# Peptides against a protein of PDB entry 1EBD: the designs that were tried, part 25

Target 1, 138 residues: chain A of PDB entry 1EBD
Amino acid sequence: KASYEGKVAAEAIAGHPSAVDYVAIPAVVFSDPECASVGYFEQQAKDEGIDVIAAKFPFAANGRALALNDTDGFLKLVVRKEDGVIIGAQIIGPNASDMIAELGLAIEAGMTAEDIALTIHAHPTLGEIAMEAAEVAL

## One batch from the design tools (peptide; made by RFdiffusion4, then SolubleMPNN)

Design b1_p11_8_s4 (from b1_p11_8, 4 letters changed)
Fold by OpenDDE base, seed 1:
Structure b1_p11_8_s4 (fold): chain B 138 residues (1-138), chain A 11 residues (1-11)
Amino acid sequence: as target 1 above (138 residues)
Amino acid sequence: SAREELLKLVK
């Protein structure tokens, strides 16, 4: 967010028209394990009356995480039941700070869990956990 | 819209 705002400010200083157009802004905590979130948390969605599926997949079941001996945590997708659209994601685990970007993109693009499930993810990678979680949501 | 609601969360 701060970086994006800085870019907008720089463009304004340079005399170019620019506007802050917020998207689903990721939140990252660079702890061990890393924590990242974008969009709705499950309870936030429920509090707003959105019927959701919370699809969770553990890193302990991810081939790359196992190979790295770094299997703490999980990926959670918050999926709107009405249409299968992903409206939130949380990652606690290895490389969460980078992996959240895929989910941010998916949310902003209005993708469904099926879209992610049908996207080929390289094996073995940490990233394929998103595909696994998406399959859980189906 | 769902996007508008998400924006509310990030403000």
Scores: peptide ipSAE 0.024, ipTM 0.603, DockQ to the pose 0.280
Fold by OpenDDE base, seed 3:
Structure b1_p11_8_s4 (fold): chain B 138 residues (1-138), chain A 11 residues (1-11)
Amino acid sequence: as target 1 above (138 residues)
Amino acid sequence: SAREELLKLVK
């Protein structure tokens, strides 16, 4: 976000119009394990009266995470019950800072949990956890 | 903030 804001500022100085108005801006904490989020947290959605499914899948059940001996944490999808649309995602675990991008794209595109569940992910990869969490939401 | 919410998940 800060980097993008800097780019917009530079463009403004140059006399070009720019916008920083995305629906799903990722947030990352480069801790160990890494933490990443995009869109709604479960409680935020509930506070706004949105009925959601919080679909959680642990890295301990992910083949690549096991192979890397890095199995702490989980991926959580926040899915609107009415239509199955993904409105938020949180990742605590290996490569969370990079993996959040797939889910940011999904949210911006208005994709459903079914869309992710039916997307084939390479095996074995950490990214498969998104597919697994999506299946939990179904 | 988003950061605060993320930290809650880690604890």
Scores: peptide ipSAE 0.124, ipTM 0.746, DockQ to the pose 0.043
Fold by OpenDDE base, seed 2:
Structure b1_p11_8_s4 (fold): chain B 138 residues (1-138), chain A 11 residues (1-11)
Amino acid sequence: as target 1 above (138 residues)
Amino acid sequence: SAREELLKLVK
């Protein structure tokens, strides 16, 4: 967030129009395992009266995570039931800090769980966990 | 543990 705000400030100084009001600002904690989040948490959505599906997929079920012998954690997608739009994501696990970027893009673009589920992900990768979680939400 | 707290946070 700070880096983004700095870039916006630099663009403003240069006379370029810029906006800071994004829906999906990622947050990362470089713990072991890593923690990353973007958009709504499940309870946050519920508190606002949004009917959601919380789709969860564990790292222990992912081929790459198994190959790395690093299977702690899970990915959670928060999907709006009405239209299947992804409105939030949380990841606890290896490389969560990088994996969150795909989901940030999806949320900011207004993509659905189906969009992610139908996107081919390279095999074997940790990124496939996002696809699997999206499939759970269908 | 820190792990348990993180898991609880996003559960």
Scores: peptide ipSAE 0.020, ipTM 0.584, DockQ to the pose 0.030
Fold by OpenDDE base, seed 4:
Structure b1_p11_8_s4 (fold): chain B 138 residues (1-138), chain A 11 residues (1-11)
Amino acid sequence: as target 1 above (138 residues)
Amino acid sequence: SAREELLKLVK
């Protein structure tokens, strides 16, 4: 976020148009396991009166995570029930800091859980967990 | 544990 804000400021100074208002600004904690979030948390959405489903899939059920012996945590998708649009995602686990970008893209593009579920992810990969969580949301 | 604290953050 800080890096992005700096870039926006630099572009503004240079006279380039830049958008500053994004729905999906990721937050990452480089702990062990890594923690990453983008968009709404489940409770946050509920507090705002948004009817959501939280689709959770554990890394313990992910083939790549098992192969890496790094199975702590999960991916959670926060999906708006009305239209299936992904409005938030949280990841605790291996490579969460990088994996969150896919979900950030999905949220910014207004994608649905179905969009992710129908996107073929390579097997076995950590990223496959996003597809699995999306399937849970369907 | 650190894991437990992180889990609380993302519930």
Scores: peptide ipSAE 0.021, ipTM 0.600, DockQ to the pose 0.031

## One batch from the design tools (peptide; made by RFdiffusion4, then SolubleMPNN)

Design b1_p12_2_s1 (from b1_p12_2, 6 letters changed)
Fold by OpenDDE base, seed 5:
Structure b1_p12_2_s1 (fold): chain B 138 residues (1-138), chain A 12 residues (1-12)
Amino acid sequence: as target 1 above (138 residues)
Amino acid sequence: SARQAARAARLA
């Protein structure tokens, strides 16, 4: 967030058109395993009266994670039941700090779980877990 | 912008 806002400010100072346009700010903890989150947590959505599906998929079932011998954790999608729109995501596991970016994009674009499920992910990759979790949400 | 308006509509 700070880096993005700094870029917008620099562009404005330079006389270039710029705008702040975001709704989901990622949070990352570089622990082992890494933790990353963007948008709603399941309980936050429920507390606001949003009916959600929490779709969870473990790294223990991901081919790349198995190959890397790094299978701790999971990816969770928080999906609004009414329209299937992804409103949050949490990742605990390998490469979570980078993998959260795909889901940040999905949330910012108003994508659905179906959109992610129908996006081809390379096999085997860690990123494939997003597709697997999206399929759980369908 | 058109993009911002479309995004707002999707998220409403």
Scores: peptide ipSAE 0.103, ipTM 0.744, DockQ to the pose 0.105
Fold by OpenDDE base, seed 3:
Structure b1_p12_2_s1 (fold): chain B 138 residues (1-138), chain A 12 residues (1-12)
Amino acid sequence: as target 1 above (138 residues)
Amino acid sequence: SARQAARAARLA
């Protein structure tokens, strides 16, 4: 966030069009395991009256995580039930800090769980967990 | 911003 604000300021000083936009800002904690979040948490959505599917998939069932001997945690997609649109995501586990970017893009683009489920992810990768969680939401 | 408004529309 601070880095993004600095970039916006630099662009403004240079005379280029730029605006601060805090839509879907990722939050990362570089703990072990890492934690990352973007968009709605499940309870936030429920508190606002949004009917959601919380689709969860564990790293213990991911091939790359098993190969790395790093299987703690899970990925959770927060999916609006009426139309399948992804409105939030949380990751606790290996490479969460980097993996959250795919889901941030999906949320910004208004993608559905089906869009992610139908996207072939390289095998074996940690990123496959996003596809697996999306399939849970179908 | 225009992008924020567009995103809000997608989530509506």
Scores: peptide ipSAE 0.111, ipTM 0.752, DockQ to the pose 0.198
Fold by OpenDDE base, seed 2:
Structure b1_p12_2_s1 (fold): chain B 138 residues (1-138), chain A 12 residues (1-12)
Amino acid sequence: as target 1 above (138 residues)
Amino acid sequence: SARQAARAARLA
């Protein structure tokens, strides 16, 4: 968020039109395991009256995580039931700080769980966890 | 913004 706002400021100083225009802001904690989040939390969505699916997939079920001997945690997708649009994501696990970027893109673009589920991810990768969680949401 | 409009169109 801070670096994005800094970029907007730099563009304004340079005389170029720019605005702070985002739907979701990623948050990362570089703990062990890492924690990352973007968009709605499940309870936050429920508190606002949004009917959601919370689709969860554990790192322990991922081939890359097993190969790395680092299987702590999970990825959770928060998906609006009405239309399948992804409105939030949380990740606890190895490389969560980088994995969150795909889901940030998905949320900003208004993608559905189906969009992610039907996207081929390289095998074996931690990134496949996002695809697996998306399939759970279908 | 144009970005917001484009996103809204994808959600329609």
Scores: peptide ipSAE 0.072, ipTM 0.700, DockQ to the pose 0.218
Fold by OpenDDE base, seed 4:
Structure b1_p12_2_s1 (fold): chain B 138 residues (1-138), chain A 12 residues (1-12)
Amino acid sequence: as target 1 above (138 residues)
Amino acid sequence: SARQAARAARLA
């Protein structure tokens, strides 16, 4: 967020049109395991009256995580039930800080769980956990 | 597209 806002400010100073037009801002904690979040948490959505599916998939069931012997945690997608649109995501586990970007993109683009589920992810990778969680949400 | 429309709605 700070880096992005700095870029916007620099562009404004340079006289270029620039606007803060993001929907979701990622938050990352570089702990062990890493924690990353973007968009709504499940309870936040519920508190606002949004009917959601919380689709969760554990790293313990991810082939790459198993190969790395780093299987703590999970990926959670927060999906609006009405239309399947992804409105939030949380990742606790290996490479969460990088993996959250895929889901940030999905949220910013208005994608659905189906969009992620139907995207081929390389096997075995940590990233394919997003596809697995998306399939849970279908 | 539907996704573009969804994004536009989210940014509105």
Scores: peptide ipSAE 0.055, ipTM 0.708, DockQ to the pose 0.116

Design b1_p12_2_s2 (from b1_p12_2, 6 letters changed)
Fold by OpenDDE base, seed 2:
Structure b1_p12_2_s2 (fold): chain B 138 residues (1-138), chain A 12 residues (1-12)
Amino acid sequence: as target 1 above (138 residues)
Amino acid sequence: SARAAARAARLA
């Protein structure tokens, strides 16, 4: 968020029109395991009256995580039941700080769980966890 | 904004 706002400011100073206009801002904690979040948490959505599916997939079920011997944690997708649109994601696990980017893109673009589920992810990768969680949400 | 309009168009 701060870096994005800085870029907008730099563009404005340079004489180019720019605005801070975002839907989903990622938050990352570089702990061990890493933590990352973007968009709604499940409870936030529920508190606002949004009916959601919380689809969770563990790192322990991922081939790359097993190969790395680093299987703690999970990815959670928060999906609006009405139309399957992804409105949030949380990741606790190895490389969560980078993995969150795909889901930030998906949320900003208004993608559905089906969009992610139908996207082929390389095997074996940690990125497959997002695809697996999306399949759970279907 | 242009970005907001583009997003709305994708969801239409």
Scores: peptide ipSAE 0.053, ipTM 0.674, DockQ to the pose 0.229
Fold by OpenDDE base, seed 3:
Structure b1_p12_2_s2 (fold): chain B 138 residues (1-138), chain A 12 residues (1-12)
Amino acid sequence: as target 1 above (138 residues)
Amino acid sequence: SARAAARAARLA
């Protein structure tokens, strides 16, 4: 966030039009386990009257997490029920700070849970948990 | 911004 704001400031100084857009900025806490979020939390969506599916998949069921003996936490997708569009994601677990970027891209692109479910993720990887959570949402 | 408006449209 601070780096993004700095970039906007630099662009303004250089004479380029730029604006800070906080809506899609991921939030990351580098704790153990790491925490990351982008887009809507489940309750935020509900408070705005959006019917959502909260699709959750645990790292305890992820092959790479098991191999690393680092299985705390989960990935949650917040999916709009009417059309399957992903509007939010939260990760608590290994490599959450990096893994959130894939889901941020998916949200910005207007992708559905089906889009991610049908995307082949390498096995075994932590990243395939996104595919597993997407399948839960189907 | 145009980007913010486009995002809002996607999420509507």
Scores: peptide ipSAE 0.098, ipTM 0.742, DockQ to the pose 0.201
Fold by OpenDDE base, seed 1:
Structure b1_p12_2_s2 (fold): chain B 138 residues (1-138), chain A 12 residues (1-12)
Amino acid sequence: as target 1 above (138 residues)
Amino acid sequence: SARAAARAARLA
């Protein structure tokens, strides 16, 4: 967020129109395993009265994670039941800090779990876990 | 904003 706001400020100084406008800001902890989050946590959504599906898929079931012998953790999607729109995501596991970007994009674009489920992910990759979790949400 | 409007349009 701070980096993005700095870019907006630099563009303004340069005489270009720019504004900060976002739905979700990613949060990352570079621990082992890494932790990353964007948008709503399940309980936050429930506290606001949003009916959600929390779709969870473990890295222990991901082919790339198995190959890397790094299978701790999971990916969780928070999906609004009314329309299937993804409103949050959490990742604990390998490469979470990078993988959260796909989900940030999905949330900002207003994508559904179906959109991710129908997106081809390379096999075997850690990124496939997003597709797997999306399928759980369907 | 233009971005917010574009997002809303995609969801409409």
Scores: peptide ipSAE 0.108, ipTM 0.742, DockQ to the pose 0.225
Fold by OpenDDE base, seed 4:
Structure b1_p12_2_s2 (fold): chain B 138 residues (1-138), chain A 12 residues (1-12)
Amino acid sequence: as target 1 above (138 residues)
Amino acid sequence: SARAAARAARLA
């Protein structure tokens, strides 16, 4: 967030039109396991009256995580029931800090769980967990 | 902005 806002400021100073108009700002804690979040948490959505699907998939069921012997945690997608649009995501687990970017992109682009589910992810990778969670949401 | 308008279009 701070880096992005700094970039926007630099562009403005340089005379280029720019604005801070992001929808979803990622938050990362570099703990062990890492924690990352973008967009709505499930309870936040519910508090705002949004009917959501909270689709969760554990790293314990991810082939790459198993191979790495690093299977703590999960990925959770927060999906609006009405139209399947992804409005939030949380990751606790290996490489969460990097993996959150895919989901940030999905949210910013207004993608659905189906969009992620139908995107081919390399096998075996940690990133497959996003596809798996998306399939849960369908 | 053009970017904001494009986003709104994608989300519509």
Scores: peptide ipSAE 0.047, ipTM 0.673, DockQ to the pose 0.232

Design b1_p12_2_s3 (from b1_p12_2, 5 letters changed)
Fold by OpenDDE base, seed 3:
Structure b1_p12_2_s3 (fold): chain B 138 residues (1-138), chain A 12 residues (1-12)
Amino acid sequence: as target 1 above (138 residues)
Amino acid sequence: SAREEARAARLA
C-alpha cells in the first residue's frame, strides 16, 4: 500500500492522472505463518448486504504443505452467492505473501469460483489450495 | 473515478 501510494504521489507530482483503489490492494503481514488478504473480508461483505459463501481449505490437506512440514492455516475465498464471483480472499499459511497475487488477479478480472476450480494447478504446489477452496465454494 | 469505470468495463 505504501509503495503504491508513493507511486501515485510521484505521478501526481509529474502532472499525470493517477488513482488509488484500496479494494484491490493486497495487505500482507510477514509473520509466521504469513497472513495475506485482498478484497472483501467475509464480514465486510455481509455488512454491506452482500450474500456470500466463505469457502475455506486447510493447508493440512495440501500435498506441498505436508511435504514442507508447514501445514498451519488455511485459504479462504469470499464468493458472491448471486453469480459465484470472487470478491475477496485471505490466506494464513506458507507463502501467503506471494500466493495472494493469483487471487488478486482473479478478483480484478471478475473471475468466478468455477474459473479457479477448473484451472489446473501444478502438482504438488501450495497454489493448489486455491483450486481446492474454489471447489468448496461450488 | 477512472479506476472504477475501468473495473466496471472489465466486469461487464
Scores: peptide ipSAE 0.080, ipTM 0.720, DockQ to the pose 0.126
Fold by OpenDDE base, seed 5:
Structure b1_p12_2_s3 (fold): chain B 138 residues (1-138), chain A 12 residues (1-12)
Amino acid sequence: as target 1 above (138 residues)
Amino acid sequence: SAREEARAARLA
């Protein structure tokens, strides 16, 4: 957030139009395993009266994670039932700090679980778990 | 901007 706001300020000073219009701010903990989150947690959505699907997929079932012998954790998508829009995501596991970016983009763009499910992810990759979780949400 | 307008539409 601070880095992005700094960029906006620099662009404004340079005479380029820019705006701070983000919806979701990622949070990352560089622990082992890494933890990352963006948008709603499941319980936060429920507390606000949003009917959601929490679609969870474990790294233990991910081919790349298996190959790396690093299979702890999971990816969770928080999907609004009304329209299938992804409103949150949490990752605990390998490369969570980088993988959260795809989901941040998805949330900012108002994408659905179907959008991610229908996006081809290379096999085998850690990122493929996002597609797998999206399929769970369908 | 187009992006701001699109965001407003998504949030509506």
Scores: peptide ipSAE 0.094, ipTM 0.748, DockQ to the pose 0.230
Fold by OpenDDE base, seed 2:
Structure b1_p12_2_s3 (fold): chain B 138 residues (1-138), chain A 12 residues (1-12)
Amino acid sequence: as target 1 above (138 residues)
Amino acid sequence: SAREEARAARLA
């Protein structure tokens, strides 16, 4: 967030039209395993009266995670039931800090779980976990 | 903003 705001400020100083205009801000904790989050948590959505699907997929079921012998954790997608739009994501596991970027993009763009599920991900990668979780949400 | 409008259009 601070980096983004700094970039906006720099653009404004340079005379370019720019504003702080974001929908979702990622948060990362570089622990072992890493933790990353963007958008709504499941309970947060429920508290606001949003009917959601919480789709969870474990790292232990991912080929790349198995190959790395690093299978702790999971990815959770928070999907609005009404239209399948992704409104949040949480990741605990290896490379969560990088994996969250795809989901941040998806949320900002208003993508659905189907959009991610139908996107081909390289094999074998940790990134496939996002695709698998999206498929669970269908 | 233009970004907000574009996002809303994608959600429509």
Scores: peptide ipSAE 0.065, ipTM 0.691, DockQ to the pose 0.221
Fold by OpenDDE base, seed 4:
Structure b1_p12_2_s3 (fold): chain B 138 residues (1-138), chain A 12 residues (1-12)
Amino acid sequence: as target 1 above (138 residues)
Amino acid sequence: SAREEARAARLA
């Protein structure tokens, strides 16, 4: 967020049209395991009266995570039940700090769980877990 | 579609 705002400010100073235009700001904690979040948490959505599906998939069931012997954690998608739009995601596990970008993109673009589920992810990869969680949400 | 509407809202 700070880096993004800095870039916007720099562009404005340089005379370029710019605005802070984001829907989902990622938050990352570089712990072990890493923690990353973007958009709504499940409870936040519920507190606002949004009916959601919380689709969770564990790294323990991810082939790449198993190969790396790093299987702690999970990916959770928060999906609006009415239309399948992804409104939040949380990742606790290996490479969460990088993997969250896919979900950030999905949220910013207004994508649905189906969009991710129908996107081919390389096998075996950690990122494949996003597809698996999306399938759970269907 | 819901996706298109959500995207449009983001870009508005």
Scores: peptide ipSAE 0.049, ipTM 0.717, DockQ to the pose 0.136

Design b1_p12_2_s4 (from b1_p12_2, 6 letters changed)
Fold by OpenDDE base, seed 2:
Structure b1_p12_2_s4 (fold): chain B 138 residues (1-138), chain A 12 residues (1-12)
Amino acid sequence: as target 1 above (138 residues)
Amino acid sequence: SAREAARAARLA
């Protein structure tokens, strides 16, 4: 968020048109395991009256995580039931700080769980966890 | 914005 806002400010100073125009802001905590989030948490969506599916997939079920001997945590997708649109994601686990970028893109673009589920992810990678969670949401 | 319009179109 701070880096993005700084970029907008720099562009304005340079005399170029720019605006803060985003749907979701990622948040990362570089703990062990890492924590990352973007968009709605499940309870936030429910509090606003949005009917959601919270699709969860554990790192322990991922081949790359097993190979790395680092299987703590999970990825959670928050998906709007009405149309399958991804409105939030939370990740606790190795490389969460980088993995969140894919979900940030998905949310900003208005993608559905099906869009992610039908996207082939390289095998074996931690990135497959996003695909698996999306499949759970179907 | 154009970005918002494009996103809305994908949601339609």
Scores: peptide ipSAE 0.070, ipTM 0.692, DockQ to the pose 0.213
Fold by OpenDDE base, seed 4:
Structure b1_p12_2_s4 (fold): chain B 138 residues (1-138), chain A 12 residues (1-12)
Amino acid sequence: as target 1 above (138 residues)
Amino acid sequence: SAREAARAARLA
Protein backbone atom coordinates (compact mmCIF):
# COMPACT_ATOMS: atom_id res chain seq x y z
CA LYS B 1 0.00 0.00 0.00
CA ALA B 2 2.68 2.48 0.98
CA SER B 3 4.79 1.59 -2.03
CA TYR B 4 1.84 1.99 -4.37
CA GLU B 5 0.86 5.29 -2.81
CA GLY B 6 4.41 6.46 -3.36
CA LYS B 7 4.18 5.53 -7.01
CA VAL B 8 0.90 7.41 -7.36
CA ALA B 9 2.46 10.46 -5.73
CA ALA B 10 5.44 10.31 -8.08
CA GLU B 11 3.15 10.09 -11.09
CA ALA B 12 1.11 13.03 -9.85
CA ILE B 13 4.26 15.11 -9.46
CA ALA B 14 5.22 14.16 -13.01
CA GLY B 15 1.85 15.40 -14.25
CA HIS B 16 0.34 12.03 -15.07
CA PRO B 17 -3.19 11.09 -14.12
CA SER B 18 -3.09 8.70 -11.21
CA ALA B 19 -5.41 7.57 -8.46
CA VAL B 20 -5.60 5.05 -5.66
CA ASP B 21 -8.92 3.46 -6.50
CA TYR B 22 -8.39 -0.27 -6.10
CA VAL B 23 -11.09 -2.41 -4.58
CA ALA B 24 -8.70 -4.63 -2.66
CA ILE B 25 -5.48 -3.56 -0.96
CA PRO B 26 -3.45 -6.38 0.57
CA ALA B 27 -2.12 -6.37 4.11
CA VAL B 28 0.88 -8.53 4.97
CA VAL B 29 2.67 -9.34 8.20
CA PHE B 30 6.00 -11.08 7.67
CA SER B 31 5.75 -13.18 10.79
CA ASP B 32 6.35 -16.90 11.15
CA PRO B 33 4.01 -18.08 9.83
CA GLU B 34 3.32 -15.19 7.47
CA CYS B 35 -0.10 -13.56 7.53
CA ALA B 36 -1.76 -11.97 4.53
CA SER B 37 -5.22 -10.59 3.88
CA VAL B 38 -7.09 -8.88 1.07
CA GLY B 39 -10.69 -7.73 0.86
CA TYR B 40 -13.32 -8.65 3.41
CA PHE B 41 -12.84 -10.69 6.50
CA GLU B 42 -15.74 -13.05 7.12
CA GLN B 43 -17.06 -11.08 10.08
CA GLN B 44 -16.77 -7.77 8.23
CA ALA B 45 -18.95 -9.13 5.46
CA LYS B 46 -21.48 -10.46 7.94
CA ASP B 47 -21.57 -7.13 9.78
CA GLU B 48 -22.50 -5.47 6.50
CA GLY B 49 -25.27 -7.98 5.89
CA ILE B 50 -23.48 -9.94 3.17
CA ASP B 51 -24.26 -13.64 3.20
CA VAL B 52 -20.93 -15.39 2.69
CA ILE B 53 -19.30 -18.77 2.50
CA ALA B 54 -16.04 -18.99 4.41
CA ALA B 55 -14.12 -21.72 2.61
CA LYS B 56 -11.07 -22.88 4.53
CA PHE B 57 -8.31 -25.27 3.51
CA PRO B 58 -5.34 -26.19 5.73
CA PHE B 59 -1.70 -26.24 4.68
CA ALA B 60 -1.47 -29.56 6.51
CA ALA B 61 -3.32 -31.02 3.53
CA ASN B 62 -1.13 -29.32 0.90
CA GLY B 63 1.48 -31.51 -0.77
CA ARG B 64 4.14 -28.83 -1.13
CA ALA B 65 3.67 -27.66 2.46
CA LEU B 66 4.16 -31.24 3.63
CA ALA B 67 7.30 -31.57 1.52
CA LEU B 68 8.64 -28.36 3.05
CA ASN B 69 7.70 -29.49 6.57
CA ASP B 70 5.89 -26.16 6.92
CA THR B 71 2.23 -26.97 7.39
CA ASP B 72 0.99 -24.39 9.89
CA GLY B 73 -2.06 -22.39 8.96
CA PHE B 74 -4.64 -22.23 6.24
CA LEU B 75 -6.15 -20.29 3.39
CA LYS B 76 -9.65 -18.86 3.78
CA LEU B 77 -11.78 -17.55 0.94
CA VAL B 78 -14.69 -15.25 1.69
CA VAL B 79 -17.23 -15.87 -1.06
CA ARG B 80 -20.54 -14.11 -1.56
CA LYS B 81 -23.21 -16.81 -1.52
CA GLU B 82 -25.53 -15.10 -3.97
CA ASP B 83 -23.19 -15.25 -6.95
CA GLY B 84 -19.98 -16.98 -5.86
CA VAL B 85 -17.88 -13.83 -6.22
CA ILE B 86 -14.73 -13.75 -4.11
CA ILE B 87 -14.80 -10.70 -1.86
CA GLY B 88 -11.98 -11.53 0.54
CA ALA B 89 -9.14 -13.88 1.36
CA GLN B 90 -6.85 -14.58 4.29
CA ILE B 91 -3.73 -16.72 4.32
CA ILE B 92 -1.73 -17.81 7.33
CA GLY B 93 1.18 -20.00 6.35
CA PRO B 94 4.19 -20.41 4.09
CA ASN B 95 4.56 -17.90 1.27
CA ALA B 96 1.34 -16.11 2.26
CA SER B 97 2.87 -12.75 1.33
CA ASP B 98 3.29 -13.84 -2.29
CA MET B 99 0.24 -16.06 -2.60
CA ILE B 100 -2.14 -13.26 -1.62
CA ALA B 101 -1.47 -11.58 -4.98
CA GLU B 102 -3.40 -14.26 -6.88
CA LEU B 103 -6.43 -13.63 -4.73
CA GLY B 104 -6.04 -9.87 -4.93
CA LEU B 105 -6.13 -10.23 -8.69
CA ALA B 106 -9.20 -12.43 -8.45
CA ILE B 107 -11.04 -9.89 -6.30
CA GLU B 108 -10.09 -6.93 -8.49
CA ALA B 109 -11.26 -8.79 -11.59
CA GLY B 110 -14.57 -9.82 -10.01
CA MET B 111 -13.78 -13.52 -10.24
CA THR B 112 -15.75 -16.30 -8.62
CA ALA B 113 -14.63 -19.30 -6.62
CA GLU B 114 -15.38 -21.33 -9.74
CA ASP B 115 -12.87 -19.29 -11.72
CA ILE B 116 -10.12 -20.24 -9.27
CA ALA B 117 -11.29 -23.85 -8.97
CA LEU B 118 -11.19 -24.26 -12.75
CA THR B 119 -7.71 -22.73 -13.04
CA ILE B 120 -5.05 -25.41 -13.19
CA HIS B 121 -2.44 -24.94 -10.50
CA ALA B 122 0.90 -26.72 -10.71
CA HIS B 123 1.33 -29.76 -8.49
CA PRO B 124 2.76 -29.81 -5.96
CA THR B 125 2.79 -26.10 -5.09
CA LEU B 126 1.71 -23.98 -2.17
CA GLY B 127 -0.44 -22.01 -4.59
CA GLU B 128 -2.73 -24.93 -5.34
CA ILE B 129 -4.22 -24.42 -1.88
CA ALA B 130 -6.21 -21.56 -3.42
CA MET B 131 -7.75 -24.02 -5.85
CA GLU B 132 -8.54 -26.41 -3.02
CA ALA B 133 -10.24 -23.71 -0.97
CA ALA B 134 -12.18 -22.58 -4.03
CA GLU B 135 -13.44 -26.12 -4.53
CA VAL B 136 -14.69 -26.12 -0.94
CA ALA B 137 -16.72 -23.01 -1.74
CA LEU B 138 -18.52 -24.62 -4.72
CA SER A 1 -23.00 -12.85 -15.19
CA ALA A 2 -22.04 -11.47 -11.80
CA ARG A 3 -18.32 -11.66 -12.53
CA GLU A 4 -18.75 -9.98 -15.89
CA ALA A 5 -20.72 -7.19 -14.27
CA ALA A 6 -18.12 -6.78 -11.54
CA ARG A 7 -15.31 -6.68 -14.08
CA ALA A 8 -17.16 -4.16 -16.20
CA ALA A 9 -17.71 -1.96 -13.16
CA ARG A 10 -14.00 -2.08 -12.37
CA LEU A 11 -13.02 -1.07 -15.87
CA ALA A 12 -15.62 1.71 -16.18
Scores: peptide ipSAE 0.051, ipTM 0.713, DockQ to the pose 0.139
Fold by OpenDDE base, seed 5:
Structure b1_p12_2_s4 (fold): chain B 138 residues (1-138), chain A 12 residues (1-12)
Amino acid sequence: as target 1 above (138 residues)
Amino acid sequence: SAREAARAARLA
């Protein structure tokens, strides 16, 4: 967030058109395993009266994670039931700090779980877990 | 911008 806002400010100072236009701000903890989150947590959505599906998929069931012998954790999608729109995501596991970017993009674009489920992910990859979690939400 | 308009529509 700070880096992005700094870029916008620098562009404004230089006289270039720019705008701050984001919905979700990622949060990352570089622990082992890594933790990453963007958008709503399940309980936050529920507290605001949003009916959600919390779709969880474990790294223990991901082919690349198995190959890397790094299978701790999971990916969770928070999906609004009314229209299937992804409103949050949490990842605890390998490469979480980088993998959260796909889901940040999905949230900013107003994508649905179906959009992610129908996006081809390379096999075997850690990123494939996003597709798997999206399928759980369908 | 088109992006800002689209965002507003998503949040409406």
Scores: peptide ipSAE 0.096, ipTM 0.742, DockQ to the pose 0.223
Fold by OpenDDE base, seed 3:
Structure b1_p12_2_s4 (fold): chain B 138 residues (1-138), chain A 12 residues (1-12)
Amino acid sequence: as target 1 above (138 residues)
Amino acid sequence: SAREAARAARLA
């Protein structure tokens, strides 16, 4: 967040158009396991009257996580029920701080759970968990 | 901003 604000300020000084967008900025905690979030939490969506599917998949069922002996946590997709659009994502587990970027892009692009489910992820990778969670939401 | 408005439209 602070780095992003600094970049916006530098661009403004240079005379280039720029805007701060806090809504799109992911939140990361570099704990063990790592925690990352972007977009809506499930309860936030419900509080706003959005009917959502909370699609959750555990790292304990991910091949790469098993190979790394690092299987704590899960990935959760917050999916709008009426049209399958992804509106939020949370990751607790290995490489959460990096993996959240894929889902941030998906949310900004207006992608659905089906879009992620139909995207082939390399095997074996931690990233496959996004595909697995998306399949849960189908 | 235009970007914020576009996001709101996607979520609507």
Scores: peptide ipSAE 0.081, ipTM 0.721, DockQ to the pose 0.086

